# Ledger of designs, part 14: peptides against a protein of PDB entry 7C96

Target 1, 73 residues: chain A of PDB entry 7C96
Amino acid sequence: PVIPDDFRCPISLELMKDPVIVSTGQTYERTCIEKWLQAGHGTCPKTQQTLTSTVLTPNYVLRSLIAQWCEAN

## One batch from the design tools (peptide; made by RFdiffusion4, then SolubleMPNN)

Design b1_p11_3_s3 (from b1_p11_3, 9 letters changed)
Fold by OpenDDE base, seed 1:
Structure b1_p11_3_s3 (fold): chain B 73 residues (1-73), chain A 11 residues (1-11)
Amino acid sequence: as target 1 above (73 residues)
Amino acid sequence: RVEEMFEEFSK
């Protein structure tokens, strides 16, 4: 089945399992964005905007939506 | 930089 683009990590292009939101509002797979930050980057991969915070907030709503999609497909 | 990251995870 075709995976909705919003359910794919902008970096890995894979179905997100642990989606997290960065300060810019964009969502990424936790592992991907953590590696990006660990590499010394302080910008949002998608928007190139400087991150005002390195805090990663779990996107539970999206996680739930993805889970529901997986169950139905 | 971002491209390299994408390439790494796209494998």
Scores: peptide ipSAE 0.062, ipTM 0.731, DockQ to the pose 0.145
Fold by OpenDDE base, seed 4:
Structure b1_p11_3_s3 (fold): chain B 73 residues (1-73), chain A 11 residues (1-11)
Amino acid sequence: as target 1 above (73 residues)
Amino acid sequence: RVEEMFEEFSK
């Protein structure tokens, strides 16, 4: 099945399992963005904008949508 | 730099 673009991590390009939102509003797979930050980067991978915070907020709505999609596919 | 990281994560 074709995975909706909004359900893919911008970094791994894979279906997200634990999507988190960064300060710019973009969503990534938790493990991917954590590794990016641990590597010393302070920007948003997708937009190149400087992150105002390194706090990662779980995107529960997206997680639910992905779960629903997986049930149907 | 970013592209390199994307390649690593996509493997």
Scores: peptide ipSAE 0.065, ipTM 0.734, DockQ to the pose 0.148
Fold by OpenDDE base, seed 2:
Structure b1_p11_3_s3 (fold): chain B 73 residues (1-73), chain A 11 residues (1-11)
Amino acid sequence: as target 1 above (73 residues)
Amino acid sequence: RVEEMFEEFSK
């Protein structure tokens, strides 16, 4: 089945398993954004906005939605 | 730079 775009990481383009929200409000796969940050980048990959914080907040709602989608498909 | 990440995760 076709995976909804909102369920795909903007970086890996794969179905997110551990989605996290950055300071700009965009969501990425944890491992992807962590590698991005570790590479020394201080911007949001998707929007290119400067990150005001490096804190990554789990997107529990999206995680649940993805899980539900996976169960149904 | 983002493209480099795409390449890395596309493997």
Scores: peptide ipSAE 0.071, ipTM 0.731, DockQ to the pose 0.139
Fold by OpenDDE base, seed 3:
Structure b1_p11_3_s3 (fold): chain B 73 residues (1-73), chain A 11 residues (1-11)
Amino acid sequence: as target 1 above (73 residues)
Amino acid sequence: RVEEMFEEFSK
């Protein structure tokens, strides 16, 4: 089935397993954004905005929605 | 930069 765009990581374009929110409010797969940050980047890949924090907050709601979608498809 | 990362992760 067609995966909703909001369920795909903006970087990997794959269904997110561990979605995390960055300071700009955008959500990415944890491993992808961590590698982006480790590469020395301090901006949001999607918006190009400067990150005000390197804290990654788990997006539990989205994780749950993705899980529910996977169960139904 | 971003494009390069996208290409790397999309492989």
Scores: peptide ipSAE 0.062, ipTM 0.731, DockQ to the pose 0.148

Design b1_p11_3_s4 (from b1_p11_3, 9 letters changed)
Fold by OpenDDE base, seed 3:
Structure b1_p11_3_s4 (fold): chain B 73 residues (1-73), chain A 11 residues (1-11)
Amino acid sequence: as target 1 above (73 residues)
Amino acid sequence: KVEERFEEFSK
């Protein structure tokens, strides 16, 4: 079935497995955003805002929601 | 590749 947009990483456009939140509040797949940062970028891909921190916070709620969706679909 | 999408988000 169609994957909800909120469950897809803005970068990979794929279902997120390890969603993490950046300083701007946007969520990305960990691997994708880490590659973005490693490439020398210091902005949020989605908003273009400068990141105030490079800390990546696991989005456990979204991870659980995605897991529940996967079980049902 | 994921990196191919980076240009779409770069300033």
Scores: peptide ipSAE 0.578, ipTM 0.913, DockQ to the pose 0.772
Fold by OpenDDE base, seed 4:
Structure b1_p11_3_s4 (fold): chain B 73 residues (1-73), chain A 11 residues (1-11)
Amino acid sequence: as target 1 above (73 residues)
Amino acid sequence: KVEERFEEFSK
């Protein structure tokens, strides 16, 4: 089935397993955004905005929604 | 790898 756009990481384009929110409010797969930051980037991939923090906040709601979708598909 | 996609997001 077609994966909902909101459930796919903007970087990997794959279904997110550990979605995290960056300072701009955008959500990415944890491993993907960590690699981006480790590569020396200080901006949000999707918005190009400068990150005010490198703190990554787990998006538990989205994680749950994705799990529910996977259960049904 | 995902790093191959980074160029698409780089300024």
Scores: peptide ipSAE 0.527, ipTM 0.907, DockQ to the pose 0.761
Fold by OpenDDE base, seed 1:
Structure b1_p11_3_s4 (fold): chain B 73 residues (1-73), chain A 11 residues (1-11)
Amino acid sequence: as target 1 above (73 residues)
Amino acid sequence: KVEERFEEFSK
């Protein structure tokens, strides 16, 4: 089945396993956004906005929704 | 590779 857009990382375009929220409110796969930041970038890949913080907050709700979707499909 | 997609998001 087709993976819902909201369940795919904007960077990898793959189903997220460990989704995290950045300061702009966008969600990415943890490993993807960490590599982006480690490469010296200080902006949100999707929105191009400057990140006000490099803190990554786990998106537990989305993680649960993805898990439920995977179980049903 | 994930880094190959970075160019699409770089200013």
Scores: peptide ipSAE 0.582, ipTM 0.914, DockQ to the pose 0.765
Fold by OpenDDE base, seed 5:
Structure b1_p11_3_s4 (fold): chain B 73 residues (1-73), chain A 11 residues (1-11)
Amino acid sequence: as target 1 above (73 residues)
Amino acid sequence: KVEERFEEFSK
């Protein structure tokens, strides 16, 4: 089945398993965005906006939606 | 690799 775009990490292009929200409001796979930050980047990959914080907030709602989708497909 | 995609997002 076709994976909804909102369920794919902008970086890996894969179904997210541990989605996290950055300061700009965009969501990425945790491991992907952590690697991005570790590489010395301080911007949001998708929007190019400067991150006001490096805190990563778990997107539990999206995580749940993805889990539900996986169960049905 | 994920890192291979970084260039697409870098300024």
Scores: peptide ipSAE 0.552, ipTM 0.911, DockQ to the pose 0.772

Design b1_p11_4_s1 (from b1_p11_4, 3 letters changed)
Fold by OpenDDE base, seed 2:
Structure b1_p11_4_s1 (fold): chain B 73 residues (1-73), chain A 11 residues (1-11)
Amino acid sequence: as target 1 above (73 residues)
Amino acid sequence: SALEEARALYA
């Protein structure tokens, strides 16, 4: 079935397994955004906004929604 | 673009 756009990482374009929220409010797969930050970047890949923090917050709500979708599809 | 650069790091 077609994966909802909101469930796909903007970077990997795949279904997110460990979604995390950056300071701009955008959500990415943890491994993808960590590689971006480790490469020395301090901006949000999707919006190009400067990150006010490099803290990554787990998006538990989205993780749950994705799990529910996977169970039904 | 920034997204393309990020995708390159992932690939």
Scores: peptide ipSAE 0.737, ipTM 0.939, DockQ to the pose 0.914
Fold by OpenDDE base, seed 5:
Structure b1_p11_4_s1 (fold): chain B 73 residues (1-73), chain A 11 residues (1-11)
Amino acid sequence: as target 1 above (73 residues)
Amino acid sequence: SALEEARALYA
């Protein structure tokens, strides 16, 4: 089945397993955005906005939605 | 692009 675009990480282009929200409100796979930050970048890959914080907030709602979709497909 | 750079780091 076709994976909904909102369930794909903008970086890995794969179904997210551990989605996290950055300060700009965009969501990425944790491992992907961590590598970006570790490389010394301080901007949001998708929007190019400067990150006001490097804190990564788990997107539990999206994780749940993805889990529900996976169970049905 | 920024996304391409991020993808390169992930790959």
Scores: peptide ipSAE 0.740, ipTM 0.940, DockQ to the pose 0.907
Fold by OpenDDE base, seed 3:
Structure b1_p11_4_s1 (fold): chain B 73 residues (1-73), chain A 11 residues (1-11)
Amino acid sequence: as target 1 above (73 residues)
Amino acid sequence: SALEEARALYA
Protein backbone atom coordinates (compact mmCIF):
# COMPACT_ATOMS: atom_id res chain seq x y z
CA PRO B 1 0.00 0.00 0.00
CA VAL B 2 1.00 3.61 -0.55
CA ILE B 3 2.60 5.26 2.44
CA PRO B 4 0.90 8.54 3.38
CA ASP B 5 3.16 11.51 2.64
CA ASP B 6 2.92 12.75 6.21
CA PHE B 7 4.35 9.46 7.41
CA ARG B 8 7.50 9.74 5.28
CA CYS B 9 10.63 11.50 6.48
CA PRO B 10 11.47 14.46 4.22
CA ILE B 11 15.08 13.27 4.21
CA SER B 12 14.99 9.47 4.01
CA LEU B 13 11.68 9.44 2.13
CA GLU B 14 10.87 6.33 4.12
CA LEU B 15 8.25 5.51 6.71
CA MET B 16 9.34 7.16 9.94
CA LYS B 17 10.07 4.93 12.90
CA ASP B 18 11.29 7.53 15.38
CA PRO B 19 9.78 10.83 14.25
CA VAL B 20 11.02 13.96 16.00
CA ILE B 21 9.95 17.58 15.77
CA VAL B 22 12.49 20.36 15.32
CA SER B 23 12.06 23.96 16.46
CA THR B 24 10.44 24.95 13.17
CA GLY B 25 7.67 22.43 13.68
CA GLN B 26 8.83 20.09 10.92
CA THR B 27 9.11 16.38 11.64
CA TYR B 28 11.97 14.11 10.56
CA GLU B 29 13.32 10.67 11.29
CA ARG B 30 15.58 11.08 14.33
CA THR B 31 18.62 9.48 12.71
CA CYS B 32 18.36 11.67 9.63
CA ILE B 33 18.09 14.99 11.40
CA GLU B 34 20.77 14.07 13.92
CA LYS B 35 23.22 13.44 11.08
CA TRP B 36 22.33 16.82 9.64
CA LEU B 37 22.94 18.56 12.95
CA GLN B 38 26.13 16.62 13.61
CA ALA B 39 27.43 17.82 10.26
CA GLY B 40 27.29 21.34 11.66
CA HIS B 41 24.04 22.54 10.15
CA GLY B 42 21.73 24.78 12.11
CA THR B 43 18.82 25.06 9.71
CA CYS B 44 15.71 23.08 8.93
CA PRO B 45 16.32 21.02 5.77
CA LYS B 46 12.75 21.43 4.55
CA THR B 47 12.20 25.13 5.27
CA GLN B 48 15.78 26.46 5.52
CA GLN B 49 14.69 28.33 8.63
CA THR B 50 17.29 28.74 11.34
CA LEU B 51 16.71 26.38 14.23
CA THR B 52 16.20 28.27 17.47
CA SER B 53 17.04 25.08 19.34
CA THR B 54 18.70 21.76 18.59
CA VAL B 55 16.28 19.96 20.89
CA LEU B 56 14.47 17.12 19.13
CA THR B 57 11.00 16.43 20.49
CA PRO B 58 9.50 12.98 19.91
CA ASN B 59 6.33 13.18 17.84
CA TYR B 60 4.35 10.64 19.83
CA VAL B 61 1.09 11.35 18.05
CA LEU B 62 2.62 10.67 14.66
CA ARG B 63 4.41 7.60 15.95
CA SER B 64 1.07 6.25 17.12
CA LEU B 65 -0.66 7.05 13.84
CA ILE B 66 2.09 5.31 11.90
CA ALA B 67 1.85 2.27 14.16
CA GLN B 68 -1.89 2.10 13.59
CA TRP B 69 -1.40 2.40 9.84
CA CYS B 70 1.21 -0.35 9.83
CA GLU B 71 -1.08 -2.64 11.76
CA ALA B 72 -3.90 -2.08 9.30
CA ASN B 73 -1.72 -2.47 6.23
CA SER A 1 19.23 22.18 -1.92
CA ALA A 2 19.27 21.67 1.82
CA LEU A 3 17.11 18.57 1.54
CA GLU A 4 19.41 17.11 -1.08
CA GLU A 5 22.39 17.73 1.17
CA ALA A 6 20.60 16.10 4.07
CA ARG A 7 19.69 13.13 1.91
CA ALA A 8 23.31 12.76 0.87
CA LEU A 9 24.31 12.45 4.51
CA TYR A 10 21.69 9.78 5.06
CA ALA A 11 22.60 7.75 1.96
Scores: peptide ipSAE 0.742, ipTM 0.940, DockQ to the pose 0.913
Fold by OpenDDE base, seed 1:
Structure b1_p11_4_s1 (fold): chain B 73 residues (1-73), chain A 11 residues (1-11)
Amino acid sequence: as target 1 above (73 residues)
Amino acid sequence: SALEEARALYA
C-alpha cells in the first residue's frame, strides 16, 4: 500500500526506521540527517532554517505509529 | 536545493 507522507524521511524518501527531530521541529531518518550535519551543514534541509542545536531527539511516537502501520499493512 | 544535496549524500 501507499506509504503515508508523514512516515517518509524528507531525505531518503523511504519509510523511517529511526526518526529523529531536529531543532526546527522537522523529523528525518537519523542516518540521513547525521550525514548532512557531518558534512558541515548547519541548516534544516527541508526548511533551510538555521539549526540552533545539533541535538537529535528520537521521535518515539512516530516510530510507534510507523511500526503499527507496518504491522497492519 | 538543500534537500537535493542531502539526498545526494544519502545515495
Scores: peptide ipSAE 0.741, ipTM 0.940, DockQ to the pose 0.906

Design b1_p11_4_s2 (from b1_p11_4, 3 letters changed)
Fold by OpenDDE base, seed 3:
Structure b1_p11_4_s2 (fold): chain B 73 residues (1-73), chain A 11 residues (1-11)
Amino acid sequence: as target 1 above (73 residues)
Amino acid sequence: STLEEARELYK
C-alpha cells in the first residue's frame, strides 16, 4: 500500500525506522539528519530555520505508529 | 540549505 506522507523521511523519502525530532519540531530519519549536521549545516532542511540545538530526540510515538502500520500492511 | 541539498548529501 501507499506509505502515509507523515511516515516518510523528508530527506530519504523512505519509511522511517529511527525517527528523530530536531529543535524546529520537524522529524527526520536519524541517519539522514546526522549526515546533514556532520556536513556542517546548522539549519532544518525542510524549513531552513536555524537549529537552536543539535540534540536529536527520538519520536517514539511516530515509531510506534509506523510499527502498527507495518503490521497491518 | 534546502531539502534537495540534504537529499543529494544522503544518497
Scores: peptide ipSAE 0.679, ipTM 0.926, DockQ to the pose 0.896
Fold by OpenDDE base, seed 1:
Structure b1_p11_4_s2 (fold): chain B 73 residues (1-73), chain A 11 residues (1-11)
Amino acid sequence: as target 1 above (73 residues)
Amino acid sequence: STLEEARELYK
């Protein structure tokens, strides 16, 4: 089945397993955004906005929605 | 683009 766009990481383009929210409000797969930050970048890959914080907040709601979708498909 | 760079880094 077709994976909803909101369930795909903007970087990996795959279904997210550990989605995290950055300061700009965008959500990415944890592994993807961590590699980006570790490389010395301080901007949001999707929006190019400067990150006001490098704190990554787990997107539990999205994780749950993805899990529910996977169970049904 | 920045997003493309991030994608390459992930590979």
Scores: peptide ipSAE 0.688, ipTM 0.928, DockQ to the pose 0.919
Fold by OpenDDE base, seed 4:
Structure b1_p11_4_s2 (fold): chain B 73 residues (1-73), chain A 11 residues (1-11)
Amino acid sequence: as target 1 above (73 residues)
Amino acid sequence: STLEEARELYK
């Protein structure tokens, strides 16, 4: 089935397994955004905004929604 | 730094 856009990582374009929120409020797959940060980048790939923090906050609500969608589809 | 660059890095 077609994966909802909000459930896809902007980087990998795949269904997120471990979604995390960056300081700009955007959500990415943890591994994808970590690779971006480790490469020395300090901006949000989607918005181009400078990250005020490199802290990654788990998006538990989205993780739950994705799990529910996967169960139904 | 763009989304495209991030995608290339992920590959």
Scores: peptide ipSAE 0.681, ipTM 0.927, DockQ to the pose 0.892
Fold by OpenDDE base, seed 2:
Structure b1_p11_4_s2 (fold): chain B 73 residues (1-73), chain A 11 residues (1-11)
Amino acid sequence: as target 1 above (73 residues)
Amino acid sequence: STLEEARELYK
């Protein structure tokens, strides 16, 4: 089945396993955004906005939605 | 910086 766009990481383009929210409100796969930050970047890949914080917050709601979708498909 | 650059790092 086709994976919903909102369930795919903007970077990896794959189904997210550990989605995290950055300061701009965008969600990415943890490993993808961590590599971006570790490379010295301080902006949101999708919006190009400057990140006001490097804190990555787990998107538990999305993780649950993805899990439910996977169970049904 | 763009998504394309981020994708290259992930690759």
Scores: peptide ipSAE 0.682, ipTM 0.928, DockQ to the pose 0.893

Design b1_p11_4_s3 (from b1_p11_4, 4 letters changed)
Fold by OpenDDE base, seed 4:
Parts: sequence; structure tokens; C-alpha cells
Structure b1_p11_4_s3 (fold): chain B 73 residues (1-73), chain A 11 residues (1-11)
Amino acid sequence: as target 1 above (73 residues)
Amino acid sequence: SSLEEARELYK
């Protein structure tokens, strides 16, 4: 089935398994955004906004929604 | 673009 756009990581374009929220409010797959940060970047890939923090907050609501979708499809 | 660069790092 076609994966809903909101459930795909903007970087990997794949279904997110461990979605995390960056300081700009955008959500990415943890491994993808960590690689970006480790490469020395301090901006949000999607919006180009400067990240005010490098803290990655788990998006539990989205993780749950994705799990529900996977169960139904 | 930033997304393109991030995608290159991921793959």
C-alpha cells in the first residue's frame, strides 16, 4: 500500500520507525537527522531554519499512528 | 538543497 506522506521521513522518504522532532517542529527518522547533525550541519533540512537546539524529541504520537496504520495495512 | 544533501548522507 501507499505510505501516507506524513509517515515518511523527508530525508529517507521511507516509513519512519523512530520519528523525532527537531527544534523547528519538523519530524525526521532519528538515524537520518543524526547523520546530518554529525556531518556538522546546524539547520533543518526541510526548512533551512537554524536549529536552536540539537535535542531530538521522540514523536510518540506519530510513532503510534504509524504503528496503527501498519497494523491495518 | 539541504534535503538533497541530507539524502546523499543517508544513502
Scores: peptide ipSAE 0.715, ipTM 0.933, DockQ to the pose 0.920
Fold by OpenDDE base, seed 2:
Structure b1_p11_4_s3 (fold): chain B 73 residues (1-73), chain A 11 residues (1-11)
Amino acid sequence: as target 1 above (73 residues)
Amino acid sequence: SSLEEARELYK
């Protein structure tokens, strides 16, 4: 089945397993955004906005939605 | 683009 766009990481383009929210409100796969930050970048890949924090907040709602979708498909 | 750069890092 076709993976909903909102369930795919903007970077990996794959179904997110550990989605995290950055300060701009965008969500990425944890490993993808961590590599970006570790490379010395301080901006949001999707929006180019400067990140006001490097804290990555787990997107539990999205994780749950993805899990539900996977169970049904 | 920033996304393209991020994708290269992920590969």
Scores: peptide ipSAE 0.714, ipTM 0.934, DockQ to the pose 0.911
Fold by OpenDDE base, seed 3:
Structure b1_p11_4_s3 (fold): chain B 73 residues (1-73), chain A 11 residues (1-11)
Amino acid sequence: as target 1 above (73 residues)
Amino acid sequence: SSLEEARELYK
């Protein structure tokens, strides 16, 4: 079955395992966004908005939804 | 700063 777009990282384009939310509200795979930040970037890859914080908040709800989808498919 | 740049960095 086709992976729902909301379950795929905008960067890796793969099913997210550790989704995190950045200050702009966008969600990415942790490893992907960390590499972006470590490279010296301070903007959101998807929206180009400046990040007001480098804090990465785990998206537990999405993680759970992805787990449920994986179990069923 | 773009998704394409981020994708290349991820590789």
Scores: peptide ipSAE 0.715, ipTM 0.934, DockQ to the pose 0.889
Fold by OpenDDE base, seed 5:
Structure b1_p11_4_s3 (fold): chain B 73 residues (1-73), chain A 11 residues (1-11)
Amino acid sequence: as target 1 above (73 residues)
Amino acid sequence: SSLEEARELYK
């Protein structure tokens, strides 16, 4: 089945397993955004906005939605 | 683009 766009990481283009929210409100797979930050970048890959914080907040709602989708498909 | 650069780092 076709994976909903909102469930795909903008970076990996894969179904997210550990989605995290950055300061801009965008969500990425944790490993993807961590590699970006570790490379010295301080902007949001999708929006190019400067990140006001490097804190990554787990997106539990999305994680749950993805899990539900996976169970049904 | 930023996304393209991020994708290169990931793979």
Scores: peptide ipSAE 0.717, ipTM 0.934, DockQ to the pose 0.903

Design b1_p11_4_s4 (from b1_p11_4, 4 letters changed)
Fold by OpenDDE base, seed 4:
Structure b1_p11_4_s4 (fold): chain B 73 residues (1-73), chain A 11 residues (1-11)
Amino acid sequence: as target 1 above (73 residues)
Amino acid sequence: SSLEEAQALYK
């Protein structure tokens, strides 16, 4: 089945397993955004906005929605 | 683009 766009990481282009929210409000797969930050970048890959914080907040709601979708498909 | 650069790092 076709994976909903909102469930795909903008970086990996795959179904997210551990989605996290950055300061700009965008969501990425944790491992993908961590690699970006570790490479010395301080901007949001999708929007190019400067991150006001490097804190990554788990997107539990999206994680649950993705899990539900996986169970149904 | 920044997104393409991030994608390259992941691969």
Scores: peptide ipSAE 0.663, ipTM 0.926, DockQ to the pose 0.934
Fold by OpenDDE base, seed 3:
Structure b1_p11_4_s4 (fold): chain B 73 residues (1-73), chain A 11 residues (1-11)
Amino acid sequence: as target 1 above (73 residues)
Amino acid sequence: SSLEEAQALYK
């Protein structure tokens, strides 16, 4: 089945398993954004906005929606 | 782009 675009990580382009929200409000797969940050970057890959914080907040709502979609498809 | 750079790091 076709994976909804909102369920794909902008970096990996794969279905997200551990989606996290960065300070700009964009969501990424945790491992992907962590690699970006570890490489010394301090900006949002998608928007190029400077991150005001490196805190990664789990996107529980999206995680649940993805789980529901996976169960149905 | 920064997104492409991030994608390259993932691969």
Scores: peptide ipSAE 0.662, ipTM 0.925, DockQ to the pose 0.935
Fold by OpenDDE base, seed 5:
Structure b1_p11_4_s4 (fold): chain B 73 residues (1-73), chain A 11 residues (1-11)
Amino acid sequence: as target 1 above (73 residues)
Amino acid sequence: SSLEEAQALYK
Protein backbone atom coordinates (compact mmCIF):
# COMPACT_ATOMS: atom_id res chain seq x y z
CA PRO B 1 0.00 0.00 0.00
CA VAL B 2 0.99 3.61 -0.53
CA ILE B 3 2.29 5.27 2.62
CA PRO B 4 0.66 8.64 3.33
CA ASP B 5 3.14 11.49 2.92
CA ASP B 6 2.38 12.78 6.40
CA PHE B 7 3.56 9.49 7.85
CA ARG B 8 6.98 9.68 6.20
CA CYS B 9 9.94 11.39 7.82
CA PRO B 10 11.10 14.37 5.72
CA ILE B 11 14.66 13.14 6.20
CA SER B 12 14.55 9.35 5.92
CA LEU B 13 11.53 9.39 3.60
CA GLU B 14 10.43 6.27 5.45
CA LEU B 15 7.45 5.48 7.65
CA MET B 16 8.11 7.05 11.03
CA LYS B 17 8.42 4.79 14.03
CA ASP B 18 9.39 7.32 16.69
CA PRO B 19 8.13 10.69 15.44
CA VAL B 20 9.20 13.78 17.39
CA ILE B 21 8.24 17.42 17.09
CA VAL B 22 10.88 20.17 16.98
CA SER B 23 10.38 23.75 18.12
CA THR B 24 9.19 24.82 14.66
CA GLY B 25 6.35 22.33 14.80
CA GLN B 26 7.78 20.01 12.17
CA THR B 27 7.91 16.29 12.85
CA TYR B 28 10.83 13.97 12.10
CA GLU B 29 11.99 10.49 12.96
CA ARG B 30 13.88 10.82 16.25
CA THR B 31 17.12 9.26 15.04
CA CYS B 32 17.21 11.46 11.95
CA ILE B 33 16.80 14.77 13.73
CA GLU B 34 19.14 13.76 16.55
CA LYS B 35 21.92 13.11 14.04
CA TRP B 36 21.26 16.51 12.50
CA LEU B 37 21.50 18.24 15.86
CA GLN B 38 24.55 16.26 16.93
CA ALA B 39 26.27 17.39 13.74
CA GLY B 40 26.07 20.92 15.10
CA HIS B 41 23.04 22.19 13.24
CA GLY B 42 20.53 24.45 14.93
CA THR B 43 17.93 24.81 12.21
CA CYS B 44 14.89 22.89 11.05
CA PRO B 45 15.88 20.76 8.04
CA LYS B 46 12.55 21.28 6.30
CA THR B 47 11.95 24.97 6.95
CA GLN B 48 15.47 26.25 7.69
CA GLN B 49 14.02 28.13 10.65
CA THR B 50 16.26 28.51 13.67
CA LEU B 51 15.29 26.13 16.45
CA THR B 52 14.45 28.01 19.62
CA SER B 53 14.99 24.80 21.54
CA THR B 54 16.66 21.46 20.94
CA VAL B 55 13.98 19.67 22.96
CA LEU B 56 12.31 16.89 21.00
CA THR B 57 8.70 16.21 21.89
CA PRO B 58 7.22 12.80 21.07
CA ASN B 59 4.34 13.08 18.62
CA TYR B 60 2.10 10.51 20.24
CA VAL B 61 -0.90 11.40 18.10
CA LEU B 62 1.00 10.74 14.91
CA ARG B 63 2.55 7.60 16.34
CA SER B 64 -0.94 6.31 17.06
CA LEU B 65 -2.23 7.22 13.61
CA ILE B 66 0.69 5.45 11.98
CA ALA B 67 0.13 2.39 14.13
CA GLN B 68 -3.53 2.31 13.16
CA TRP B 69 -2.63 2.62 9.50
CA CYS B 70 -0.11 -0.19 9.73
CA GLU B 71 -2.66 -2.45 11.37
CA ALA B 72 -5.16 -1.76 8.62
CA ASN B 73 -2.71 -2.14 5.76
CA SER A 1 19.60 21.98 0.61
CA SER A 2 19.12 21.62 4.33
CA LEU A 3 16.99 18.52 3.86
CA GLU A 4 19.55 16.98 1.55
CA GLU A 5 22.26 17.55 4.12
CA ALA A 6 20.13 15.94 6.81
CA GLN A 7 19.35 13.04 4.50
CA ALA A 8 23.06 12.52 3.91
CA LEU A 9 23.66 12.21 7.63
CA TYR A 10 20.92 9.61 7.86
CA LYS A 11 22.76 7.59 5.22
Scores: peptide ipSAE 0.666, ipTM 0.927, DockQ to the pose 0.901
Fold by OpenDDE base, seed 2:
Structure b1_p11_4_s4 (fold): chain B 73 residues (1-73), chain A 11 residues (1-11)
Amino acid sequence: as target 1 above (73 residues)
Amino acid sequence: SSLEEAQALYK
């Protein structure tokens, strides 16, 4: 089955397992964005916008949607 | 691009 684009991490290009939202509103796999931040970057990989916060908010809604999709496919 | 750089870190 074709994985919906919204369910893929922009970085890993894989189905997200632990999606987190950055200050710009973009969602990434936690491990991917953490590596980016740990490397000293302070911008959103997808939009290049400066992150106003380094807080990563779990996207529980998306996690649930992905789980539901995986169960059905 | 920034996205490509982030992808490189993932690999």
Scores: peptide ipSAE 0.662, ipTM 0.926, DockQ to the pose 0.927

Design b1_p11_5_s1 (from b1_p11_5, 4 letters changed)
Fold by OpenDDE base, seed 3:
Structure b1_p11_5_s1 (fold): chain B 73 residues (1-73), chain A 11 residues (1-11)
Amino acid sequence: as target 1 above (73 residues)
Amino acid sequence: SSLEEAQELYR
């Protein structure tokens, strides 16, 4: 079935495996957002808001939801 | 857009 939009990384457009939350509250695949930051950017790709921190917080709830969906589909 | 730029960087 179709992957729910909330389970897709805004950057890769693929099912997230290691979703992380940035300071703006948006969630991305870890590898995707890390590449963005390493390229010298300090903004949120989706919102263009300046990141107040480069800390990436694992989105454990979303990870669990994705795992449950994958198991059922 | 910045999102499109990030998508290109991912490739």
Scores: peptide ipSAE 0.655, ipTM 0.926, DockQ to the pose 0.891
Fold by OpenDDE base, seed 1:
Structure b1_p11_5_s1 (fold): chain B 73 residues (1-73), chain A 11 residues (1-11)
Amino acid sequence: as target 1 above (73 residues)
Amino acid sequence: SSLEEAQELYR
């Protein structure tokens, strides 16, 4: 089945397993954004906006939606 | 672009 675009990480382009929200409101796979930050970057990959914080907030709602979609497909 | 660079780090 076709994976909804909102369920794909902008970086990995794969179905997210551990989605996290950055300060700009964009969501990424945790491992992907952590590698980006570790490389010394302080901007949002998708929007190029400067991150006001490097805190990564788990997107539990999206994780649940993805799980529900996977169960149905 | 920043997104492309991030994608390269993942691959």
Scores: peptide ipSAE 0.658, ipTM 0.927, DockQ to the pose 0.884
Fold by OpenDDE base, seed 4:
Structure b1_p11_5_s1 (fold): chain B 73 residues (1-73), chain A 11 residues (1-11)
Amino acid sequence: as target 1 above (73 residues)
Amino acid sequence: SSLEEAQELYR
């Protein structure tokens, strides 16, 4: 089945397993955004906005929605 | 773009 766009990481373009929210409100796969940050970048890949924090907040709601979708498909 | 650069880092 086709993965809903909102369930795909903007970086990996794959179904997110551990979605996290950055300071700009965008959500990415944890490993993808961590690699970006580790490479010395301080901006949001999707919006180019400067990150006010490097804290990554788990997107539990999205994780649940993805799990629900996976069960049905 | 920044997104393309981030995608290139992904392996």
Scores: peptide ipSAE 0.657, ipTM 0.927, DockQ to the pose 0.833
Fold by OpenDDE base, seed 2:
Structure b1_p11_5_s1 (fold): chain B 73 residues (1-73), chain A 11 residues (1-11)
Amino acid sequence: as target 1 above (73 residues)
Amino acid sequence: SSLEEAQELYR
């Protein structure tokens, strides 16, 4: 089945396993955004907005939605 | 683009 766009990481383009929210409100796979930050970048890859914080907040709602989708498909 | 650069780091 076709994976919903909202369930794919903007970076990996794969189904997210550990989605996290950055300060701009965008969600990425944790490993992808961590590599971006570790490379010395301080902006949101998708929006180019400056991140006001490096805190990564787990997107539990999305994780649950993805899990539900995977169970049904 | 920034997104393309991030994708490059992932690969």
Scores: peptide ipSAE 0.654, ipTM 0.927, DockQ to the pose 0.889

Design b1_p11_5_s2 (from b1_p11_5, 3 letters changed)
Fold by OpenDDE base, seed 4:
Structure b1_p11_5_s2 (fold): chain B 73 residues (1-73), chain A 11 residues (1-11)
Amino acid sequence: as target 1 above (73 residues)
Amino acid sequence: SSLEEAQALYR
């Protein structure tokens, strides 16, 4: 089945397993955004906005939605 | 683009 776009990490383009929200409100796979930050970047890959924080907040709602989708497909 | 740069880091 086709993976909903909202369930794909903008970076990996794969189904997210550990989605996290950055300060801009965009969601990425944790490992992907961590690599981006570790590379010395302080901006949101998707929006190019400067991150006001490097805190990564787990997107539990999305994680749950993805899990539900996986169960059904 | 920033996304492309980030994607390049992904293995």
Scores: peptide ipSAE 0.670, ipTM 0.927, DockQ to the pose 0.823
Fold by OpenDDE base, seed 3:
Structure b1_p11_5_s2 (fold): chain B 73 residues (1-73), chain A 11 residues (1-11)
Amino acid sequence: as target 1 above (73 residues)
Amino acid sequence: SSLEEAQALYR
């Protein structure tokens, strides 16, 4: 089945397994955004906005929605 | 773009 766009990481373009929210409100796969930050970048890949924090917050709601979708499909 | 750069790092 076709994976909903909101369930795909903007970076990996794959179904997210550990989605995290950055300070700009955008969600990415944890490993992808961590690699970006480790490379010395301090901006949001999708919006180019400066990150006010490097804290990554787990997107539990999205994780749950993805799990439910995977179970049904 | 920054998104493309991030995608390149993933590969």
Scores: peptide ipSAE 0.666, ipTM 0.926, DockQ to the pose 0.893
Fold by OpenDDE base, seed 5:
Structure b1_p11_5_s2 (fold): chain B 73 residues (1-73), chain A 11 residues (1-11)
Amino acid sequence: as target 1 above (73 residues)
Amino acid sequence: SSLEEAQALYR
């Protein structure tokens, strides 16, 4: 089945397993965005907006939706 | 600072 675009990490282009939200509201796979931040970048890869915080918030809602989709497909 | 640059870091 075709994976919904919203369930794919903008960086890895794969189904997200541990989605996290950055300060701009965009969601990425945790490992992907952490590597980006560790490389010294302070912007959102997708929007190029400056991150006001480096805090990564787990996107539990999306994690649940992805899990539900995986179970059904 | 773009998606392409971030994708290059992904392994």
Scores: peptide ipSAE 0.667, ipTM 0.928, DockQ to the pose 0.750
Fold by OpenDDE base, seed 2:
Structure b1_p11_5_s2 (fold): chain B 73 residues (1-73), chain A 11 residues (1-11)
Amino acid sequence: as target 1 above (73 residues)
Amino acid sequence: SSLEEAQALYR
């Protein structure tokens, strides 16, 4: 089945397993964005906006939606 | 682009 775009990480282009929200409001797979930050970058890959914080907030709602979709498809 | 750079780090 076709994976909804909102369920794919902008970086990996794969179905997210551990989605996290950055300060800009964009969501990425945790491992992907952590690698980006560890490489010394302080901007949002998708928007190029400077991150006001490096805190990564789990997107539990999206994780649940993805789980529901996977169960139905 | 920054997104492409991030994708490169993932691959």
Scores: peptide ipSAE 0.666, ipTM 0.927, DockQ to the pose 0.893

